# Peptides against a protein of PDB entry 7C96: the designs that were tried, part 96

Target 1, 73 residues: chain A of PDB entry 7C96
Amino acid sequence: PVIPDDFRCPISLELMKDPVIVSTGQTYERTCIEKWLQAGHGTCPKTQQTLTSTVLTPNYVLRSLIAQWCEAN

## One batch from the design tools (peptide; made by RFdiffusion4, then SolubleMPNN)

Design b2_p29_7_s2 (from b2_p29_7, 19 letters changed)
Fold by OpenDDE base, seed 5:
Structure b2_p29_7_s2 (fold): chain B 73 residues (1-73), chain A 29 residues (1-29)
Amino acid sequence: as target 1 above (73 residues)
Amino acid sequence: DKEKEEEERKKKEEEEKEKAKKILEEIKK
């Protein structure tokens, strides 16, 4: 079925498996955003806003919603 | 003026978005 936009990583455009939140509030697939940061970037890929921190916080709520969606579809 | 300044800002913003897009395309591969 059609994957909800909020469940897709802004970078890979694929269904997120390990969604993490950056300082700007945007959520990305962990692997994707880590590669972006490792390349020396300090901005949010989607909004281009400067990150106040490079800390990645797991988005457990979204992860749960995605899991539920996967089970139903 | 303010309108011209905003236009230039938007142009630079789009340019940065394009640069980021190319980098992100390499990352997702």
Scores: peptide ipSAE 0.090, ipTM 0.514, DockQ to the pose 0.070
Fold by OpenDDE base, seed 4:
Structure b2_p29_7_s2 (fold): chain B 73 residues (1-73), chain A 29 residues (1-29)
Amino acid sequence: as target 1 above (73 residues)
Amino acid sequence: DKEKEEEERKKKEEEEKEKAKKILEEIKK
């Protein structure tokens, strides 16, 4: 079945396994956003907004929703 | 000249965006 857009990483375009939230509120796959930040960027890939913090917060709610979707599909 | 400065700023912005796109393409591989 078609993967909901909200469940896909804006960078990899794949189903997120470890979704994390950045300061702008956008969610990305941890590995993808970490690589972006490690490349020397301090902006949100999707919105281009400057990040107020480089802290990555696990999006447990989304992770749970994705898990439920995967079990049902 | 304000217009000239704005053009240069926009030029630089586009250049940075292109660099970002290239990096993102490498990341998603």
Scores: peptide ipSAE 0.084, ipTM 0.509, DockQ to the pose 0.047
Fold by OpenDDE base, seed 1:
Structure b2_p29_7_s2 (fold): chain B 73 residues (1-73), chain A 29 residues (1-29)
Amino acid sequence: as target 1 above (73 residues)
Amino acid sequence: DKEKEEEERKKKEEEEKEKAKKILEEIKK
């Protein structure tokens, strides 16, 4: 089945396993956004907005939704 | 004036977007 766009990481374009939210509200796969930040970037990959913080907050709701989708498909 | 300023901003935005695309292609591997 077709994977919903909201379930795909904007970077890897793959189904997210460990989705995290950045200060701009965008969600990415943890590993992907960490590599981006480690490369010295301080902006949101998708929106190019400056991050007010580099803290990554787990998106548990989305993680649960993805898990449910995977079980059903 | 303001239209030209906005156009310049859009140009910079697109330029930064293109630079980001290249970097993102590398880190997703």
Scores: peptide ipSAE 0.095, ipTM 0.523, DockQ to the pose 0.097
Fold by OpenDDE base, seed 3:
Structure b2_p29_7_s2 (fold): chain B 73 residues (1-73), chain A 29 residues (1-29)
Amino acid sequence: as target 1 above (73 residues)
Amino acid sequence: DKEKEEEERKKKEEEEKEKAKKILEEIKK
């Protein structure tokens, strides 16, 4: 089945397993955004906006929605 | 002058986007 765009990581373009939210409100796969930050970047990959914080907050709502989608497909 | 400044800003913005895409492709691997 076709994976909804909102369920894909903007970086890997794959179904997110551990979605996290950055300060700009965008959501990424944890592993992907961590690699981006570790490479010395302080901006949001998708929007190029400067991150006010490097804290990664788990997107529990999206994680749940993805889980439900996976169960149905 | 103002138009030239905006043009340069857009140019730099595109360059940064291109650099980001390259890095993101590496991360995707």
Scores: peptide ipSAE 0.214, ipTM 0.647, DockQ to the pose 0.061

Design b2_p29_7_s3 (from b2_p29_7, 14 letters changed)
Fold by OpenDDE base, seed 4:
Structure b2_p29_7_s3 (fold): chain B 73 residues (1-73), chain A 29 residues (1-29)
Amino acid sequence: as target 1 above (73 residues)
Amino acid sequence: EEEEEERKKKEEEEKRREKAEEILKEIEK
């Protein structure tokens, strides 16, 4: 089935397993954004906005939605 | 128009792929 765009990581383009939110409000797969930050970047990959924080907050709502989608499809 | 919508969808998907590739390239550096 077709995976909703909001359920795919902007970097990997794959269904997110551990979605995390950055300060700009964008959500990425944890591993992808961590690699980006570890590479020395301080901006949001998708929007190029400067991150006010490098804290990664788990997107529990999205995680649940993805889980529901996976169960139904 | 169904055909036009499909074209737009493909164009959007291509843009997302291009952006993703650019980011992945940066991560690999």
Scores: peptide ipSAE 0.458, ipTM 0.799, DockQ to the pose 0.921
Fold by OpenDDE base, seed 1:
Structure b2_p29_7_s3 (fold): chain B 73 residues (1-73), chain A 29 residues (1-29)
Amino acid sequence: as target 1 above (73 residues)
Amino acid sequence: EEEEEERKKKEEEEKRREKAEEILKEIEK
């Protein structure tokens, strides 16, 4: 089945397992965005916007949607 | 119509892939 674009990490392009939201509102796979931040970047990978915070907030809603999709497919 | 949308879908996927590759390169640096 075709994976919905919103369920794929903008960096890895793979189905997200632990999606997190950055200050700009974009969602990424935790591992990917952490590597980006650890590399010394202070911007949002996809939008290039400066992050007002480096705090990563779990996207529980998306995680649930992905889980439901996986169960159905 | 369907052919055009299919083409645009492929183009969008290519753009997303290109952006992802750029990001991955930055992470590797």
Scores: peptide ipSAE 0.460, ipTM 0.800, DockQ to the pose 0.957
Fold by OpenDDE base, seed 5:
Parts: C-alpha cells; structure tokens; sequence
Structure b2_p29_7_s3 (fold): chain B 73 residues (1-73), chain A 29 residues (1-29)
C-alpha cells in the first residue's frame, strides 16, 4: 500500500525503521542522517537549517506509529 | 479538483525525490 509521507525518510524515501529527530525537528532514518553527519555536514538535509546539535533523538512516537501501520498493512 | 490535487501530489513527490537524490549524492562523497 501507499506509505504515508511522514513515514518515509526524506533521504532514502523508504519506510523508516529507526527514525531519529535532529535539532531542527526533522526526522530521518538513523543510517541516512548518520552518513550525512559523518560526511562533515552540520545542517539539516531537508531544510538546510544549521543544526544546533548533532545529537540524534529516537522518534519513539513515529516509530510506534510506523510499527502500527506495518502491522495493519 | 481531483486532477489538480493529483498534479500537486506528483509535483510534491518529484520535489521530494529530487531533494533526496541531492542528499544521497552528497552523502556518497
């Protein structure tokens, strides 16, 4: 079925399995954003906003929503 | 109405895809 846009990583465009939130509030697949940061970037891929922190916070709410969606579809 | 909505969705999807491609390219550097 059609994957909700909010459930897809802005980078991979795939259903997120381990969504993490960056300082700008955007959520990405952990692997994708980590590669971005490791490449030496200090901005949010989607918004180009400067990251106030490189800390990646697990988006448990979204993770749960995605899990529920996967179970239902 | 539906035609316009579909157009907008496709346009949004295209923009999203282009952005993703740009990011992926950057990550691969």
Amino acid sequence: as target 1 above (73 residues)
Amino acid sequence: EEEEEERKKKEEEEKRREKAEEILKEIEK
Scores: peptide ipSAE 0.468, ipTM 0.805, DockQ to the pose 0.910
Fold by OpenDDE base, seed 3:
Structure b2_p29_7_s3 (fold): chain B 73 residues (1-73), chain A 29 residues (1-29)
Amino acid sequence: as target 1 above (73 residues)
Amino acid sequence: EEEEEERKKKEEEEKRREKAEEILKEIEK
């Protein structure tokens, strides 16, 4: 089935398994955003906005929605 | 109208893919 755009990582374009929220409010797959940050970037890949924090907060709500979608499809 | 919507959808998808590829390349460096 067609995966909702909001459930796909902006970087990998794959269904997110461990979605995390950055300071700009955007959500990415943890591994993807970590690699981006480790590469020396301090901006949000999607919006190019400067990150006010490098803290990655698990997006449990989205993770739950994705899980529900996967179960239904 | 449907043709234009489909065109816009494909264009948006292509743009999204292009951006993702650019980021992936940067990460791989």
Scores: peptide ipSAE 0.458, ipTM 0.800, DockQ to the pose 0.797

Design b2_p29_7_s4 (from b2_p29_7, 15 letters changed)
Fold by OpenDDE base, seed 3:
Structure b2_p29_7_s4 (fold): chain B 73 residues (1-73), chain A 29 residues (1-29)
Amino acid sequence: as target 1 above (73 residues)
Amino acid sequence: DLEEELKKKEEEEKEKKEKAEKILKEIEE
């Protein structure tokens, strides 16, 4: 079935397994955003906004929604 | 106007995909 856009990582375009929120409020797959930051980038891939922090916060709500979607599809 | 909207959506999706692929390529290297 078609994966909802909000459930796909803006970078990999795949269903997120470990979604994390960056300082700008955007959500990415942990692996993807970590690699981006590790490469020396300090901006949000999607918005190009400068990150005020490199802390990655797990998006538990989205993780739950994705899990529910996966169970139903 | 419906066809115009659909075309716009498809083009927007292509742009997102292109941008994502570019970033992904950088990460993979």
Scores: peptide ipSAE 0.428, ipTM 0.788, DockQ to the pose 0.636
Fold by OpenDDE base, seed 2:
Structure b2_p29_7_s4 (fold): chain B 73 residues (1-73), chain A 29 residues (1-29)
Amino acid sequence: as target 1 above (73 residues)
Amino acid sequence: DLEEELKKKEEEEKEKKEKAEKILKEIEE
């Protein structure tokens, strides 16, 4: 089945397993965004906006929705 | 119209893919 766009990481384009929210409100796969930040970037990959914080907040709601989708498909 | 909207969406998806590929290459994964 077709994976909903909101369930895919903007970077890997794959189904997210550990979605995290950055300061700009965008959600990415933890591994992907961490590598981006470790590479020395201080901007949001999707929006190019400067991050006001490097804190990554787990998107529990999305994680749950993705899990439910996986179970149903 | 519908056709125009569909093509616009296709282009948007292509741009997202290209951008993603560029980032992936930059972070090695």
Scores: peptide ipSAE 0.425, ipTM 0.787, DockQ to the pose 0.599
Fold by OpenDDE base, seed 1:
Structure b2_p29_7_s4 (fold): chain B 73 residues (1-73), chain A 29 residues (1-29)
Amino acid sequence: as target 1 above (73 residues)
Amino acid sequence: DLEEELKKKEEEEKEKKEKAEKILKEIEE
């Protein structure tokens, strides 16, 4: 079925398995955003805003929603 | 009306894909 846009990583465009939130509030797949940061970037891939922090916070709510969606589909 | 919304959605998805490709390219470099 059609994957909800909010469940797909803005970078990989795939269903997120380990979603994390950056300082701008955007959510990405952990591996994708980590590679972006490791490449020396200090901005939010989607919004181009400068990150105030490089801390990645697990988005447990979204992870749970995705899990529920996967079980139902 | 519905046709316009569908076209708009297709355009948005196209833009998202294009942006994603650019980002992926930067990450892989």
Scores: peptide ipSAE 0.430, ipTM 0.790, DockQ to the pose 0.900
Fold by OpenDDE base, seed 4:
Structure b2_p29_7_s4 (fold): chain B 73 residues (1-73), chain A 29 residues (1-29)
Amino acid sequence: as target 1 above (73 residues)
Amino acid sequence: DLEEELKKKEEEEKEKKEKAEKILKEIEE
């Protein structure tokens, strides 16, 4: 079925497997955002806001919700 | 109406896709 927008990575547009939160509060697939940062960028891909830090925090709640959705669909 | 709403959603998805593609290009550089 249709993947909820909140479950898709803003970069890959695919269902996130390892969602992480950046300093701006946006969530991305870990692999995608890491590549973005490794490319020398210091901004949030979606909002273009400057990142306060490059720390990536796992979004456990979202990961759980996605897992539940996958099990039900 | 319904058709207009569907078209609106299609446009939103198109915009998201284009933005994503732009970002992906930046990553690959």
Scores: peptide ipSAE 0.431, ipTM 0.791, DockQ to the pose 0.925

Design b2_p29_8_s1 (from b2_p29_8, 17 letters changed)
Fold by OpenDDE base, seed 5:
Structure b2_p29_8_s1 (fold): chain B 73 residues (1-73), chain A 29 residues (1-29)
Amino acid sequence: as target 1 above (73 residues)
Amino acid sequence: TEMEKNVELYLKNHPDADARRQARIAAAL
């Protein structure tokens, strides 16, 4: 089945397993965005906006939606 | 897109991530 775009990490293009929200409101796979930040980037990969914080917040809503989709497909 | 260019630059230093990403792109073709 075709994976909805909103369920795919903008970096890896894979179905997200541990989605996290950055300060700009965009969501990425945790491992992907951590590597991005560790590489010295201080911006959001998708929007290029400067991150006001490097805190990563788990996207529990999206995690639940993805789980439901996986169960149905 | 600008995002794709930015991500691709990042991937140059992350071969494992690059390989997986390319595999996903190839699988979609």
Scores: peptide ipSAE 0.285, ipTM 0.804, DockQ to the pose 0.051
Fold by OpenDDE base, seed 4:
Structure b2_p29_8_s1 (fold): chain B 73 residues (1-73), chain A 29 residues (1-29)
Amino acid sequence: as target 1 above (73 residues)
Amino acid sequence: TEMEKNVELYLKNHPDADARRQARIAAAL
């Protein structure tokens, strides 16, 4: 079925496996955002806001929601 | 969108990711 937009990484457009939250509150697939940061970008891909931190916080809630969705679909 | 512009710039240097992303876009058409 169609994957909800909130469950897809804004960069890869793939179902997120390891969703992480950046300082702006947006969520990305860990590998995608890490590559983005490594490429020298200091902004949030989605919002273009400057990242106040490069710390990536696991989005456990979203991970759980995705798992639940996968069970049902 | 501005997001797409930034992402396109990123993908320019990440061909593998670009290929997969383009495949997803194409599949949605």
Scores: peptide ipSAE 0.306, ipTM 0.815, DockQ to the pose 0.051
Fold by OpenDDE base, seed 2:
Structure b2_p29_8_s1 (fold): chain B 73 residues (1-73), chain A 29 residues (1-29)
Amino acid sequence: as target 1 above (73 residues)
Amino acid sequence: TEMEKNVELYLKNHPDADARRQARIAAAL
C-alpha cells in the first residue's frame, strides 16, 4: 500500500515510528532529527527556520493515526 | 529546493540514512 505523505519523515522518507514535533511545528522521525541536531544544525530541515528550542515533543496523535493505518493495511 | 540541498548536505555524513532515502526515492520513480 502507498504510505500517506503525512506519515513519512521529511528526512528519511520512511514511515515514522516515533514522530516528534520541533519548535517550528514540523514533525520528523525522532532518530532522524536527533542526528540532525547532533550534526550541529540548529534549523528545521523542512523550513530552514531557526529552532527556538531543541526540545522534541512526541506527536501522539500522528503516532496513533499511523498505528491505525498499519492495522488496516 | 532549499530543503533538498540542506538535507543532502546532512546525508553526506550519514551514508546508511542516505542509502535508505535513495531507495525510497527510486521506488517512487
Scores: peptide ipSAE 0.256, ipTM 0.784, DockQ to the pose 0.052
Fold by OpenDDE base, seed 3:
Structure b2_p29_8_s1 (fold): chain B 73 residues (1-73), chain A 29 residues (1-29)
Amino acid sequence: as target 1 above (73 residues)
Amino acid sequence: TEMEKNVELYLKNHPDADARRQARIAAAL
């Protein structure tokens, strides 16, 4: 079945395994956004806004939703 | 779009991620 767009990382386009939220509220796969930041970028890939923090917050709700979807499909 | 430009920049420096992304796109065709 088709993977919901909200379950895909904006960078990799893959089903997110470890979704994290950046300061702008956007969610990415942890490994993708970490590599983005390590590359020297200080902005949100999707919004181009400057990140006010480098803290990455696990998106537990989304992780759960994805798990439920995977179980059903 | 601006997002696309950012992603392209990222993928340019991360060929492994690029390969998987292309594979995902191909699978959707």
Scores: peptide ipSAE 0.257, ipTM 0.794, DockQ to the pose 0.052

Design b2_p29_8_s2 (from b2_p29_8, 15 letters changed)
Fold by OpenDDE base, seed 1:
Structure b2_p29_8_s2 (fold): chain B 73 residues (1-73), chain A 29 residues (1-29)
Amino acid sequence: as target 1 above (73 residues)
Amino acid sequence: SEMEENVKKYLEEHPEADKRRQERIAAAL
């Protein structure tokens, strides 16, 4: 089925399994954004805004929505 | 896009991720 764009990681374009929110409010797959940060980048991949924090907050709401979608499809 | 250009730097260092990403792009076309 067609994966909703909001359910895809902006980096990998894959269905997110562990979505996390960065300081800019954008959501990425945890592994993708962690590798991005580990590579020395301090900006949001999507918006190019400087990250005010490297803290990654789990997006439980989106995770739940994705799970519901997966169950239905 | 601007995002694509920015993410390109990451993908250059992660060829496997790039491969999968390209596959997803191709599948969407």
Scores: peptide ipSAE 0.310, ipTM 0.823, DockQ to the pose 0.054
Fold by OpenDDE base, seed 2:
Structure b2_p29_8_s2 (fold): chain B 73 residues (1-73), chain A 29 residues (1-29)
Amino acid sequence: as target 1 above (73 residues)
Amino acid sequence: SEMEENVKKYLEEHPEADKRRQERIAAAL
């Protein structure tokens, strides 16, 4: 089945397993965004906005939605 | 898009991620 775009990491385009929210409100796969930050980037890949924080907040709601989708498909 | 350009630069430095991404793109075609 077609994976909803919002369930895929903007970087890897893969179904997110550990979605995290950055300061801009965008969500990425934890591993991807951590590597992005480690690479020296201080911006949001999707919006190019400067990150006001490097804190990554787990997107539990999205994680649950993805899990439900996986169970149904 | 601007995002694609940023991601492209990132992927140039991370070939392993690029490979996975390309595989996903190919699978979607």
Scores: peptide ipSAE 0.277, ipTM 0.793, DockQ to the pose 0.053
Fold by OpenDDE base, seed 3:
Structure b2_p29_8_s2 (fold): chain B 73 residues (1-73), chain A 29 residues (1-29)
Amino acid sequence: as target 1 above (73 residues)
Amino acid sequence: SEMEENVKKYLEEHPEADKRRQERIAAAL
């Protein structure tokens, strides 16, 4: 079935497995955003805003929603 | 878009991720 856009990482466009929230409130796949930060970027890929923190917070709600969708499809 | 320009720069340094991304785009067509 068609994967909902909100369940895809803005960088990889793949179904997120470990979604994390950055300081701007945007969500990415952990691996993708970590590589982005390691490459020397200090901004949010989607919004271009400067990150006030490089802390990545797991998006447990979205992770659960994706899991539920995967079980149903 | 502005995001797409930034992502393209990232993907140039990560060809494996770019390949998978293009496959996902193609599959959606």
Scores: peptide ipSAE 0.238, ipTM 0.781, DockQ to the pose 0.053
Fold by OpenDDE base, seed 5:
Parts: structure tokens; sequence; C-alpha cells
Structure b2_p29_8_s2 (fold): chain B 73 residues (1-73), chain A 29 residues (1-29)
């Protein structure tokens, strides 16, 4: 089935399985944003805003919504 | 880089995705 665009990671362009929120409020797949940070970037991939923190907060609600969609499709 | 290229593609092809994401989350709460 066609994946809803709001369930796609801006970096991988694939369905998110472990979505996390960065300091700018944007959400990415955990592994993708970790690779971005590991590459030496200190900005948000989408907005280019400087990240005030490298802490990644799990987006539990989105994770659940995606899981529900996967179960139904 | 590939990551930067994908982000560019995302912004071009899914301009309303982030808005829909937040609206979907809000509706679920």
Amino acid sequence: as target 1 above (73 residues)
Amino acid sequence: SEMEENVKKYLEEHPEADKRRQERIAAAL
C-alpha cells in the first residue's frame, strides 16, 4: 500500500519505525538523525536551524499511529 | 550528500506532510 507522506522520514524517505523529535520540534527516523549528527552536523536537516541539544525524544504518539496503520494495511 | 538530497526531495514532494503529521497527532490526543 501507499505510505502516507506524514509517516515518511524526511531523510530516508521511508516509513518511520522509531521516530524521534529533535530540539527544533522536527521528527526523523532515529538511525537517520544519528547518522546526520555523527557526520558532524549540528543543524536540523529540514529547517537548518542550529540544534540547541543533541537529545532525541521518542515520538511515541506518532510511533503508535504508524503501528496502527501497518496493522490495518 | 544523499541525506541532503533526500531532504530536498522530501520538501519538494511532500510540502504538507509535516502539517498533516501534527494534525494527525493532535487528533489522536
Scores: peptide ipSAE 0.761, ipTM 0.945, DockQ to the pose 0.957

Design b2_p29_8_s3 (from b2_p29_8, 16 letters changed)
Fold by OpenDDE base, seed 5:
Structure b2_p29_8_s3 (fold): chain B 73 residues (1-73), chain A 29 residues (1-29)
Amino acid sequence: as target 1 above (73 residues)
Amino acid sequence: SEMEENVELYLKNHPEADANRQARIAAAE
């Protein structure tokens, strides 16, 4: 079935397994955003807003929603 | 890179996100 856009990482475009929220409020796959930051980028890939923090907050709600979707499909 | 390629593809498929990105780029110039 078609994967909802909100369940896909803006970077990899794949179903997120470990979604994390950055300082701008956008959510990405942990591995992808970590690589982005490691590459020297200091902005949000989606919005180009400057990241005010390197803290990555697990998006447990979204993780749960994705799990439920996977279970149903 | 593959990452940059995927981001570009994402932006092409999401005009609203691209518009926001472009607005910030323009404001910085």
Scores: peptide ipSAE 0.129, ipTM 0.611, DockQ to the pose 0.184
Fold by OpenDDE base, seed 3:
Structure b2_p29_8_s3 (fold): chain B 73 residues (1-73), chain A 29 residues (1-29)
Amino acid sequence: as target 1 above (73 residues)
Amino acid sequence: SEMEENVELYLKNHPEADANRQARIAAAE
């Protein structure tokens, strides 16, 4: 079945396994956003807003929703 | 779009991510 857009990383387009929230509120796959930041970017890929923090917060709610979807499909 | 430009730059420097993205597109998912 088709993967809901909200469940896919904006960068890789893959179903997120470890979704994390950046300071702008956008969610990405942890590995993708870490590589993005390590590459020297200090902005959010989607919004281009400067990140006010480098802290990546696990999106536990989304992780659970994805898990539920995977079980049903 | 702004995101498209940023992602394009990212993928240029990260071939593994590009391969994954292309695979997802090819799978029509």
Scores: peptide ipSAE 0.154, ipTM 0.704, DockQ to the pose 0.055
Fold by OpenDDE base, seed 2:
Structure b2_p29_8_s3 (fold): chain B 73 residues (1-73), chain A 29 residues (1-29)
Amino acid sequence: as target 1 above (73 residues)
Amino acid sequence: SEMEENVELYLKNHPEADANRQARIAAAE
C-alpha cells in the first residue's frame, strides 16, 4: 500500500526504520542524516536551516506509528 | 529549489542512497 508521506525519509524516500529528529524539528532516517552530516553539511536538508546541534533525537512516537502501520499493512 | 539542490548533492556523493531513492520514484512512491 501507499506509504504515508510522514513515514518516509525526506532523503531516501524510504519507510523510516530509525527516525531521528534534528534541531530544526525535521525527522530523517538515522543513517541518512548521519551520512549527510559526515559529508560536511551543517544544514537541514528539508528546510535549509543551519543546525544548532548535531544531536539526533530518536522520534519514538513516529517509530511506534510506523510499526503499527507495518503491522496493519 | 534549494532543498532539491542540497539533496541532489548528497545523493551525488552517496550512490547507494541515490539508487534507493530512484527506485522509490520509479515505483511512484
Scores: peptide ipSAE 0.113, ipTM 0.648, DockQ to the pose 0.055
Fold by OpenDDE base, seed 4:
Structure b2_p29_8_s3 (fold): chain B 73 residues (1-73), chain A 29 residues (1-29)
Amino acid sequence: as target 1 above (73 residues)
Amino acid sequence: SEMEENVELYLKNHPEADANRQARIAAAE
């Protein structure tokens, strides 16, 4: 089935396995956003808003929603 | 890079996000 946009990483465009939230509230796959930051970017890939922090917060809610979706499909 | 290309592809499919991104880029100039 078609993967909901909200379940796909904006960077990899793949189903997220370890979704994390950045300071702007946007969610990305952990490995993808870490590489983005490591590459020297200080902005949110989707919005180009300046990141006020480089802390990555696990999006447990989304992780659960994705798991539920995968079980149902 | 591949990552940047993927981001660009995402933006092409999400004009609202692209507009927001462009607005912020313009504001920084």
Scores: peptide ipSAE 0.172, ipTM 0.669, DockQ to the pose 0.203

Design b2_p29_8_s4 (from b2_p29_8, 14 letters changed)
Fold by OpenDDE base, seed 3:
Structure b2_p29_8_s4 (fold): chain B 73 residues (1-73), chain A 29 residues (1-29)
Amino acid sequence: as target 1 above (73 residues)
Amino acid sequence: SEMEENVKLYLEKHPEADARRKERIAAAL
């Protein structure tokens, strides 16, 4: 089936297994954004805004929605 | 968790999707 765009990481463009929220409010696959930060970037890939923190917060709401979709497909 | 299990099961049912996911992550700059 076709994965809904809202469930795709802006970086990988594929299903998010571990969605996390950055300081700008955008959500990414944990592994993708960690690689971005590890490379020395201090901006949000999607918005280009400067990150005020490198803390990554799990997006539980989106994780739940993705899980529900996965169960149905 | 149960949520994690659902995603895991999906990726097991759709190995092509999992392969694309892993490849894109590895190639991402």
Scores: peptide ipSAE 0.724, ipTM 0.937, DockQ to the pose 0.034
Fold by OpenDDE base, seed 1:
Structure b2_p29_8_s4 (fold): chain B 73 residues (1-73), chain A 29 residues (1-29)
Amino acid sequence: as target 1 above (73 residues)
Amino acid sequence: SEMEENVKLYLEKHPEADARRKERIAAAL
C-alpha cells in the first residue's frame, strides 16, 4: 500500500517509527533530526526556519496513527 | 526545491541515509 506522505520523514522519506516535533511544528524521525542538529544545523530541514529550541517533542498522535495504519496494511 | 537543497546538507554527511533515501525514491517511481 501507498504510505501517506505525512507518515514519512521529510529527511529519510521512510515511514516514521519515532516521530518528533521540532519548534517549527514540523515532524521528523527522531534519529534523523537529532543527527541533523548534532551536525551543527540550527534550522528546520523542511522550512529552513531557525529553530527557537532544540527540544524535540514526541508526536504521540502521529505515532498512534502510523501504528493504526500499519496494523491495517 | 529549497527543502531538498537544505536536506542535501544533511545527506552529504550521512551517506547511509542518502542511500536509503535514494532507494525509497526509486521504489516510489
Scores: peptide ipSAE 0.233, ipTM 0.767, DockQ to the pose 0.053
Fold by OpenDDE base, seed 4:
Structure b2_p29_8_s4 (fold): chain B 73 residues (1-73), chain A 29 residues (1-29)
Amino acid sequence: as target 1 above (73 residues)
Amino acid sequence: SEMEENVKLYLEKHPEADARRKERIAAAL
């Protein structure tokens, strides 16, 4: 089945397993965004806005939605 | 890297985001 765009990491383009929210409000796969930050980037890959914080907040809502979708498809 | 390539692919599909990045780079010159 076709994976909804909202369920795919903007970086890896793969179905997210551990989605996290960055300071800009965008969501990425944890490992992807961590690598992005570790590489020295200080911007949001998707929006290119400067990140005001490096704190990553788990997106449990999205994780749940993805799980529900996976069960239905 | 693979990740950078994926990001590039994403940006190609979202020119608004790419434009912002390019604008920032240009402004930094």
Scores: peptide ipSAE 0.160, ipTM 0.630, DockQ to the pose 0.169
Fold by OpenDDE base, seed 5:
Structure b2_p29_8_s4 (fold): chain B 73 residues (1-73), chain A 29 residues (1-29)
Amino acid sequence: as target 1 above (73 residues)
Amino acid sequence: SEMEENVKLYLEKHPEADARRKERIAAAL
């Protein structure tokens, strides 16, 4: 089955395992965005908007949707 | 895994996405 685009990390393009939301509302794989921030970047990889916070919020809804899809496929 | 294979197939069909992925990953390192 084809993996839905919304389930892929914008950076790795791989199925997200631990999706997190940044201040701009975009979702990324935790490890990918953490590396981005650690590299000194203060912008959202996808939108280039300045991040108002470096706090990463787990996207539990998406995590659940991905889990459900994986079970069905 | 099956998911990994699906991702590989996706990248093969979307060379532009593969290129963007590599650039983003490099920028994140």
Scores: peptide ipSAE 0.040, ipTM 0.585, DockQ to the pose 0.048

